# Ledger of designs, part 275: peptides against a protein of PDB entry 5Z08

Target 1, 168 residues: chain A of PDB entry 5Z08
Amino acid sequence: RQKDEWAKKTSSLMKQLDWFIGEHLGAMLAAEELGGPVVGELMEIDPDDLSAGFNAHGKLKKATSQPDLDRRQRRIDDIWGPQDEQGQAHKRKRGADEALAASAEMRDLIEQLMNKLVEAGGDNSATYVEIPRESAAARFLVRSKVAMFHPNDARRLRLVDFGRDLDD
Target 2, 222 residues: chain B of PDB entry 5Z08
Amino acid sequence: GLPRLIDAIEEASKIPAKRRQTPIKPTIEKLTTHLYTHGASPDSLLRLADLLTLRNHLDQASLAAITRNLYPSSTVSDEVVLRFIGALGHGQLKPTLALQALFLRWLVMVYHLLENPGVLGQVYGVLFDLLDTAAIRPQLCHLLALVTRRKHVRPFRIQAILTLSRQTGGDPNLTGLLRVFKNYYPEIIVGDATKGRASAFKHPDPQWRQHLDEIQQRRSEA

## One batch from the design tools (peptide; made by RFdiffusion4, then SolubleMPNN)

Design b2_p25_8_s3 (from b2_p25_8, 14 letters changed)
Fold by OpenDDE base, seed 3:
Structure b2_p25_8_s3 (fold): chain B 168 residues (1-168), chain C 222 residues (1-222), chain A 25 residues (1-25)
Amino acid sequence: as target 1 above (168 residues)
Amino acid sequence: as target 2 above (222 residues)
Amino acid sequence: LKEKTKMLEEILLRLKHALGYFAVP
């Protein structure tokens, strides 16, 4: 009985998470990866802020040199700039594909983080997931206080230990 | 009445101050006077919560004046609470940290009027994760001291308070919150973090409390 | 299962808050 209730609740929460990622988060993550606004922090980012990029802690860097501004602005313009009807259809399809990819990346990353925390059995050193890059997904998890980078290695990410109880 | 004043302020909030045909200050003063005299109904509280928490063209002084006079005439719904909680933290769409501190102070002062105090317990993690924000920490610790239950006292949160207490040189509000945790788990090893001065989490504004009680009494007589 | 449920609750809460998506349950 109790085991079945926990299983049902877990399944319900997983469905809610998948829905939330797919319907709300995926497109925003894709936009951030493409040089759009930072998910959950800045809906309106100054081009200068975009060029500055983010440090390993998801904070805005100081505006780096002008050349990176031009490349990101061009990328923003290439994604969001007015194009002909055929160009708009290709952009919409590409945007949808990027949103799906970002959703999948976020989902997989959350799953890996949860699995590593469970497998570690209380050893904090074993809870880290190796990430190939600092993605918008990884940065958002850190900003949201869901995950933390290793202090000395931005390629190592761990889930915040929400599971451990004092009564356990 | 109050709904018409809110309507006028909602419409004015859509327009930059320099482009308004009429000054909004007289309408804000009428609103705050009405709130001070009669309080706000649940429906009016929700509308005012949206005005206070959503990005609009209202000036900070007006928003602060509304918040300081936000007396509930009845109960406070979960929806109203969640509007204020959603407005907490950093971001371009979020209110200033000064205004967020006023919201947290308000939640402390109206905590006994919440329809469901358990709603704050559900969002406990969000509130707790904001403790690193110095500007809101005093009011946040006070709210957490009211909201904390045994289920919220967890190893990672104990360690987070201990770490933050060391980093802040022993903030009395963090020491006070850690003492609340110890009330649920006396066995918690807190080291020297509890030996310092702790906040007593006294009511932030006794005059505001007295005036709220007067407004609430009028409802019971009607 | 209990631990996984608690993790998911906390994850979803934080993600929703970060986006300003608070619905009353």
Scores: peptide ipSAE 0.594, ipTM 0.818, DockQ to the pose 0.657
Fold by OpenDDE base, seed 5:
Structure b2_p25_8_s3 (fold): chain B 168 residues (1-168), chain C 222 residues (1-222), chain A 25 residues (1-25)
Amino acid sequence: as target 1 above (168 residues)
Amino acid sequence: as target 2 above (222 residues)
Amino acid sequence: LKEKTKMLEEILLRLKHALGYFAVP
C-alpha cells in the first residue's frame, strides 16, 4: 500500500516534471544555447522579439542588416531568418527540434543527477555526474539551486542533497 | 470604490510614465487612503499582488506605498501568497530586493490571516534558498521562523545555515533561525553559532498591527 | 521511492520558482 502510493506519487511528479520541461523550459534552454537570453532572466520575451535574435550580451538584437553576422547569428537567422513561408516553416521546425533536444538533455541530466545521489549512499564524492560541456541545462540547474558544480571542476555536477532526513 | 481605483492603476501601469496623459500619483494616493481606511478584499488583494509583483511601469515609491498600506479586510488566499513568493529572488523580471523585503515583511504581519498557512510550508525550499541574499535575509528569517516545522529541519539545511552563519560573521537572524531548528531537534550540534546574539523575531510594526486589528474588527461587526 | 519522491518535489519546486511559475498545488 505505502509503496504503491509512493510509486504513484513519483510517477505523477515525473509526468509533471516532463510536462514542465517540455512546455516551458525546453524552448528557453534552446534559446540560451543559441546565444539567446539566460533562462529565467527574460521570460517576457515576446515570441516576436525572440525572432529578432540576441547580441553577444544576451540582449535582444535589433534586426540591423549588418553583414558580419557572427556564426551564432547565422544559426539564429537560420532558425529565425526571412519570413518567406517555406523559410518560416523550416525555421519553426528547427526551433521545435532544438527545443525538444534541449528538453531531452535537461530530463536526462536530472535523471542522472538523481540516480547518482541515490547510488552514492551518502558518499558525497560519488554523487557527481560528469557533464560533457557546461550546457544551458546545467547552468539553469545550478541557478535554480537544484544542483552544484564541484568546487574545483566545472565538468562535475551533483544534485543538492534533498533526501536525507534527521530521523533516518 | 477600490475596484475602480485598481482599474485605473492597472491601465496606467501598462504605459510608461512619460507617455501617460495624467499623473498616476493622485490615484495611488486615493488607493492607499482607501486601503488604510477599509483594507482590501481577497479579490482586490489578488489584483494588487499582480500589480506589485509583475513587471510594469509603476514607480518604486508607488509600489512601496501600496505594499505599506496593503491591509487585508478579511483573509489572504494561497494565490495571493504565491504571487509574492513567485516575485522573490534575482532576475530582471523580479521586483527590486527592497520591494521583496517589504513583501516578506507583509507576509510576516499577515501570517495569522492566511487561509492556509501550510502553503508557505510547501514553498519552504524556495524561501530557504534565498537566505544568501543579504537584503531580504532579516524578513526572510522571520518568515521562516514562523513557517518552520519538524519536516523542514533537514541535514542539508542545518549545514547551509551553519555555513552561511560563519560566512556572515554570525548574522543574528540566522542565529535566531538556528534556534528555531534546535527547538525541533535539540540534539542538533550547532556549536557556537547559537551562543551569539539572536533575533527575537518581534512583530516588525506594532502600529501596523493595531491598525490591521481595527480593520479586521469592523469586518466581524458587519 | 520515498527519497526519489522528495527529490522530485524539491526539483520541481525550484525549477518552477526560477521561471516564476507558481501555481497553487
Scores: peptide ipSAE 0.592, ipTM 0.823, DockQ to the pose 0.646
Fold by OpenDDE base, seed 2:
Structure b2_p25_8_s3 (fold): chain B 168 residues (1-168), chain C 222 residues (1-222), chain A 25 residues (1-25)
Amino acid sequence: as target 1 above (168 residues)
Amino acid sequence: as target 2 above (222 residues)
Amino acid sequence: LKEKTKMLEEILLRLKHALGYFAVP
């Protein structure tokens, strides 16, 4: 009975997390990876905003063709293609694909962090996940106080130990 | 009435100060006078919480003046509390740390009027993780001292306070919070961190408390 | 399961707070 209640609550929270990542966080993470604003500086970035690209200051570009696109912006524009109707549809699709990829990366990273903490059995040295790069996802987890980098190795990330009780 | 004053300030908050046709200061003074005399209803508190916590074109002095006069005429809803908690921390969209300190002080002073004091216990982790921010730490420790229950006293939080206490040279507010933790778990080894001077977490403003009690009393008689 | 539930609650709370989507849990 109690185990079933905890299982149901865990399942509900996982669904809420997946929804939150997919609907809100994924697009913002993708924007940061593409040289846009840092996650949390803008409240809502949709896949269409990703398709519009960002200026050198990380602000959403309005559709005006300003010629002096910084190298990062050219790379974004090259990723997103020409602004014709077909190009806009391709841009929207690529924006959606980048948001989905960022969502999947964040979800996988959170799952790895939780699994490592549970597997460590109280050994803090065994709680670290190796990350291939300092991604927008990893940086956001640290800024959010969900995770911490190893003090001597930025490729090692651990979850904050929220689960441990004093009565355990 | 209060709703019309809030309407005028909401509209003015959308416009940069240099582009306003009329100075907002007289309207802010009318608002603060009204709040001081009558307090704010739950609905008015929510609207004022939005004005205080959302990024707008109101000046810091006006926001501080509203916060200092934010007397509830009745209870404080969970929604109002969460607007203030959501405004805490670092970020370009967040209020200044000086305003955040005033919000935390306000939450301490109105804690007994919360519809559900348990809401602060649900967001305890968010509050606790802000203890490294020196500018809000005094008020944050006071709020945490009120909110802390046995379930919040965790090994990682004990270690975090001990580490931060060492880094700060024994901040009296952290020492006070450690004493609150020790009340729930007397066996906690706090070492020399509790031997120092601790904050007593006294009421931040006795005059504000007295005036709040007068406003609350008028409603109970009506 | 209890531990995993507590972790998820704290993670979701912090992520929501960091984005300003701070609604009542």
Scores: peptide ipSAE 0.592, ipTM 0.824, DockQ to the pose 0.655
Fold by OpenDDE base, seed 1:
Structure b2_p25_8_s3 (fold): chain B 168 residues (1-168), chain C 222 residues (1-222), chain A 25 residues (1-25)
Amino acid sequence: as target 1 above (168 residues)
Amino acid sequence: as target 2 above (222 residues)
Amino acid sequence: LKEKTKMLEEILLRLKHALGYFAVP
């Protein structure tokens, strides 16, 4: 009975997390990775805004014509292909794909962090997940106080130990 | 009445100060005078909470003046509380830390008027995670001292307070909060962190409290 | 399972607050 209630609640919360990541975080994370605003600084990034690319100040680029050659700008320019309807459709699709990829990365990272904390059995040294890069997902988890970096190694991330009680 | 004053301020808040046809200061003064005299109804509180917490073109002095006169005439809803909690933290869309400190002070002063005090317990983690923000820490610790229950006293939070206490040289507000934790779990080893000066978390404004009580009494007689 | 549930509650709370989607849990 009690195990079943906790299982149901866990399942419900996982669905809420998946929904929240997919509907709200994915596009914002993708925008940050593309050189857009930091996640949470702009509340409403439509997937359509991802297709419009961002300037050096994280603002939506209005369609100004000048080809500036910086590598980040090339990825933006590859997103900014020709202004034809087909080019806009390809951009929207690419923005959606980047949002989906960012959502998947965030979800996987949270799952790894949770699993590692449970497996560690209270050993804080064993709770760290190795991350291949400092992603928008990793930065957001730290900024939101969900996770923390190892003090001496920014490639090691751990979940904050929310689960342990004093009565346990 | 109060709703018309709020309407005028809401409309003015959409427009940059330099583009307003009429000065907003006289309307703010009328609003603050009305709030001081009569308080704000639950509906008016919600509208004012939105004006205070959402990014708009109101100046900081006006927002602070409204907050200092934000006397509830009745209860404070969960929605109003959540507007203020949602406005806490860092970010371009968040109010200034000075204004956030006023919001936290307000929540302390109206805590006894909350329709559901449990709402603050549900968002305890958010409040607790802001303790590293020095500008709001005094009021935040006071609010947490009111809100803390046994279920909130967890190992990671004890360790976080101890760490932050060491980093701050023993902030009296953190010492006060740690004493609140120790009241629920006397066995908590806090070391020298509790031997220092602790805040007593006294009411931040006795005059404001007295005036609030007068406004609340008028409602009970009506 | 209880521990995992508590972790998820705290994660969701913090993520929602960081994005300004603050609803009562």
Scores: peptide ipSAE 0.595, ipTM 0.828, DockQ to the pose 0.641

Design b2_p25_8_s4 (from b2_p25_8, 16 letters changed)
Fold by OpenDDE base, seed 2:
Structure b2_p25_8_s4 (fold): chain B 168 residues (1-168), chain C 222 residues (1-222), chain A 25 residues (1-25)
Amino acid sequence: as target 1 above (168 residues)
Amino acid sequence: as target 2 above (222 residues)
Amino acid sequence: LAEKTKMLEEIYQRMLHAAGYFAVP
């Protein structure tokens, strides 16, 4: 009974996380990799500033009254949107492909980080995942305080042990 | 007329029920009948708000009966609104939580008759800080759903509702309020999987609304 | 399993917060 409840909760959380990565985070990470805004920097911005959009230099435009979902989607679409109709379809497709790639990278990275923590059996030295590059996904996990880089090697990433941080 | 009935009830409210020479119930029934038929003027509403919110010797059934028949014949002033808002929360001098819930329900039902709807926006913080009070939460969430504007939707309030929603096991009224917040802050993910049906904040009493509309129409014809 | 669930919850909440999102539990 308790195991079944935990299994259901785990499955629900995995679905929610996967949905969040696929529907929201992947596009934002792809935008960051292409020289767009850093994911989460806009959090400190007044909701009115979030609605404003970004100029060509990545700076916040002044808040216009349009609903923020349509604007985030428009910003994603504007970051990813080409000028010409055929160009627009091709850039939308390219933007969608980059968002899918970023989503896949984030999913894989989270899975590897969790698996390494379980496999390490308490050995902190064995908890590191080797990453091929410092991606937007890796940087985001570090900013989120989900992961930490090795102090001497930026190619090694580990999951933060959330259980120990409560006792310090 | 209505003023004389209020005078009699005000005087009776100063005296404990056991020491009254005459029963007050017949006078309360006359008052509620008059309110049902004609409504209350702004001046009468203020006097009735004081009777409802200030500590006196009136019984809870009488106070509830007055509140249920508190039809405005015209507009509702800021002063009347503030009397009811000031009566909210915990304290020995405050009305019962059951009566406070009736006041909040009343404010919801007369919201379109407020002289200045912005007055509730000015006291938004006071209302918001009462969300932990379970007995008034349903009506409070409904009122906040009407009052909420972009300026009220701040990260700390979003987080406070989320925290309270977790603590309450997903109160449908809190989820309903979060859906209102989402209109101003789209980054609020109201998970479809959260089993809690959000409250739609429907009008709490359609018959009361219809009767209010009839009272308001008579004023426009006079 | 309980530890994995708690870890996933914490990961999810931290990621949501860092991205500027709020989730209803």
Scores: peptide ipSAE 0.466, ipTM 0.668, DockQ to the pose 0.226
Fold by OpenDDE base, seed 5:
Structure b2_p25_8_s4 (fold): chain B 168 residues (1-168), chain C 222 residues (1-222), chain A 25 residues (1-25)
Amino acid sequence: as target 1 above (168 residues)
Amino acid sequence: as target 2 above (222 residues)
Amino acid sequence: LAEKTKMLEEIYQRMLHAAGYFAVP
């Protein structure tokens, strides 16, 4: 009974995490990779400024009066949207492809980090995942305090052991 | 007419029930019948709002009956709204929470008749701070769902409602309000994991609405 | 299994927070 409840909860959390990555985070990470705003910097932005959108240089645009759904779509579309109609379709596609790629990278990275932590059996040295590049995904996980770089090697990333940190 | 009925009730409200020369119930019944048939003018609404919100010797059943029949024949003034808002919360001089819930329900049902809907937006903080009061929360969430604008959706309020949602085990009314907030602040994730069906904030009384519409229509023809 | 669940929950919450999202639990 308890095991089944934990299994269900785990499955639910995985689905939620996957959904969050796919529906929200992937596009933001892709924007960061393309020289857009850093994921989470928006937290420092006044909600009134969020309404303004960002210019091509990642700086806050002045608040235009247009409705918020259109703004997120437009912000995605402004980040990803070409100016011309044909250009718009290609950039939307490219933006979608980049968001999918970023989502996949994040999913894979989380999976690897979790697997390595489990496999290490308490050996901290064995918990590191080798990352091919410092991606927006990797940086985000570090900023979120989910992962940590190896002190001497930025190509090595490990999951933060929340179990130890909670007992301390 | 309605003013004379209100006069009689106002006078009776000053006297404890045990000391009244005449029972008030027949006068209340006449009042509620009149209100049901004709509605209340703005002036009458104000007087009735005072009777409903100020501490007096009227019984709870009478107050509830008046509130349930409080059909505006015209618009609802800011002053009337503010009387009801001022009556909300905890205190020895305030109406019972049951009556407060009826007042909030009434405000929901007459929201479209407010002379200035912005008045509720001005007192948004007062309303929002009452969300911890379980007895009025359902109606309060519904009212807030109508009143909420972008300017009201602030991080501290988002956090407050999230905290309260956790504490209540996911009150569906709070989840419903969060969905309204999400329209203005897309960064709000209303997870499917909240087992609680969000309230859709349907009209609380369709029959009351229909009857109100009939009363309002008669005004437009006069 | 419990540990995995707790870890996932923590990951999810931290990611949400870092991205500026408010999650309804």
Scores: peptide ipSAE 0.469, ipTM 0.667, DockQ to the pose 0.249
Fold by OpenDDE base, seed 4:
Structure b2_p25_8_s4 (fold): chain B 168 residues (1-168), chain C 222 residues (1-222), chain A 25 residues (1-25)
Amino acid sequence: as target 1 above (168 residues)
Amino acid sequence: as target 2 above (222 residues)
Amino acid sequence: LAEKTKMLEEIYQRMLHAAGYFAVP
């Protein structure tokens, strides 16, 4: 019974994560790889301010009147928005292909990171995934505090052990 | 007239039910009948708001009956609104949570008659901080859905609703409120894939609405 | 399984946050 509930929850989370990567994150990562904005950079909300919990006095800086999404969507449209009809279809297709590639890279990287953590059985030295390049996906996971680079080798990435940080 | 009925109820409200020489129920029935037929003027609404929100010896059934028949004949003043808002929350001097839910429902149903709808925006924080109170949450979310503007959609409030949604197992009213927030902050993912039904915040009582419209129409013809 | 679920939840939440999203679970 409990195992089945955990299995269902795991499956649900995997689907949500996959959806988020495919519908939102992949396009943003592709934009970053193409010299667009860094994922999350255009957000007025410092991730650290969100993680630290809002102090009771709510002095988050004045969110500017325009939703950050409108600027982001406009910039996505500027990056991915077709200029002329034929160039538009090719640019849209290329954009879609790059978004799919970025989504696949992110999915694979998360899977590898999780698998290595499970396989390592508590050996921190065995938890590292070798990455061929510093991709937008890898950088995003580090910025997200989901992964960290090896201190002596930027080609090695490991998943952050969230279980230890909760007990500290 | 309505003022005399209110006077009689105000006097009776000062006396414990067991010490009243005459039953108040017939006077309450006359009041509710009058309210149903003619509605309440702004002045009468204020007096009735005091009877409903201030601690007195009226029984819960009588208070509920008055609230259910509290049809405005004209507009609703800021003062009337603030009396009802001031009655919300926990405390020995506060009305019961069941009665507070009726007040919130009433505010939803008369929202379009407020002289200054901005008054609710000024007390937005007070309303928002009550979302943890399960007994009033459905009506509170509905009211907040009407009141919410861009200035209210702050990261800390988004996070507070998300946290409360997790704690409640995805209350559909909280999900409904988050959908309203999404209009101002589109980065809010209201999981279409999450089995959580969002409340559509439909009008709480279509018959009450129709009857209110009839009362309001008589005013425009007069 | 419980640990995997917790890990996935944390990954998902951190990724959403870093990308500037708020998700209702």
Scores: peptide ipSAE 0.467, ipTM 0.674, DockQ to the pose 0.248
Fold by OpenDDE base, seed 1:
Structure b2_p25_8_s4 (fold): chain B 168 residues (1-168), chain C 222 residues (1-222), chain A 25 residues (1-25)
Amino acid sequence: as target 1 above (168 residues)
Amino acid sequence: as target 2 above (222 residues)
Amino acid sequence: LAEKTKMLEEIYQRMLHAAGYFAVP
């Protein structure tokens, strides 16, 4: 009974994580790779900036005042803004393909990190995954405090041991 | 008329039931019948709000009966609203939580008749801080769903609802309120895994609504 | 299994937070 409940909860969490990656995070990571905003940086929206409201599409209605937010938004609008109908369709398709690629990379990276932690059996040296590049996905996991780089090698990434950090 | 009935009940409310010379029940029945037939004027609503919210010797059944028949014939003033809001929460001087739930239900049902709907937005914090009170939470979430505007949706309140949702095992009313918040903050993920179907906050009493509409129509014809 | 579940929950919550999302657990 308890084992089955944990298995169901694990399956549910995996589905939620997969959904979050596919529906939300993948597009944001793809935007970061394309030189868009860094995932999470725009969300230190001061509670006061949140008062400016969101448009119907969930984008912050720009309060007029901060020029640097305008530059980042212009870059997003230049990437995603209304070009000619045919150019928009190609850009949307490319953006969708990049979001799918970023989602797949994130899923694979999380899976590798978890598998290495389980396989290591407590040996911290065996927990590192070799990453081919410092991707938006890898950087995001580090910023999220989900993963950490090897102190001497930025090509090696490991999962943070939450069991030790939660007990400390 | 209605004022004389209220006078009699006000005087009786000052006296413990065991010391009353006359039974109050017949007068309460006359009052509730009058309210059902004609509704209450703004002045009568204020007097009835005082009877319902202030500590007196009226029994819970009588207070509940008055509340269930509290049809406004016109508008509902800010003063009336504030009397009911002031009666919410814990304490020996407060009405019972069961009666508070009826008051919140009433406010939901008459929300469209408020002279100033913004008055509830001004006391939003007071209402929000009562979400931990399980007995009134269903009606409170419904009222908050009507009252909530962008200015009320703040990160600390989002986090408070999320925390309370975890503690309650995913109360459907809290999930329903979070869906309202999501309209202002798309970053709120109400996952399908919230085992609780979010409340749709349907009108709590369609028959009461219909009867209210009939009372309100008679005012427009007079 | 319990440890894996707790780990996944922590990963998910940290990712949500870093991406600025609020999720009902």
Scores: peptide ipSAE 0.466, ipTM 0.664, DockQ to the pose 0.248

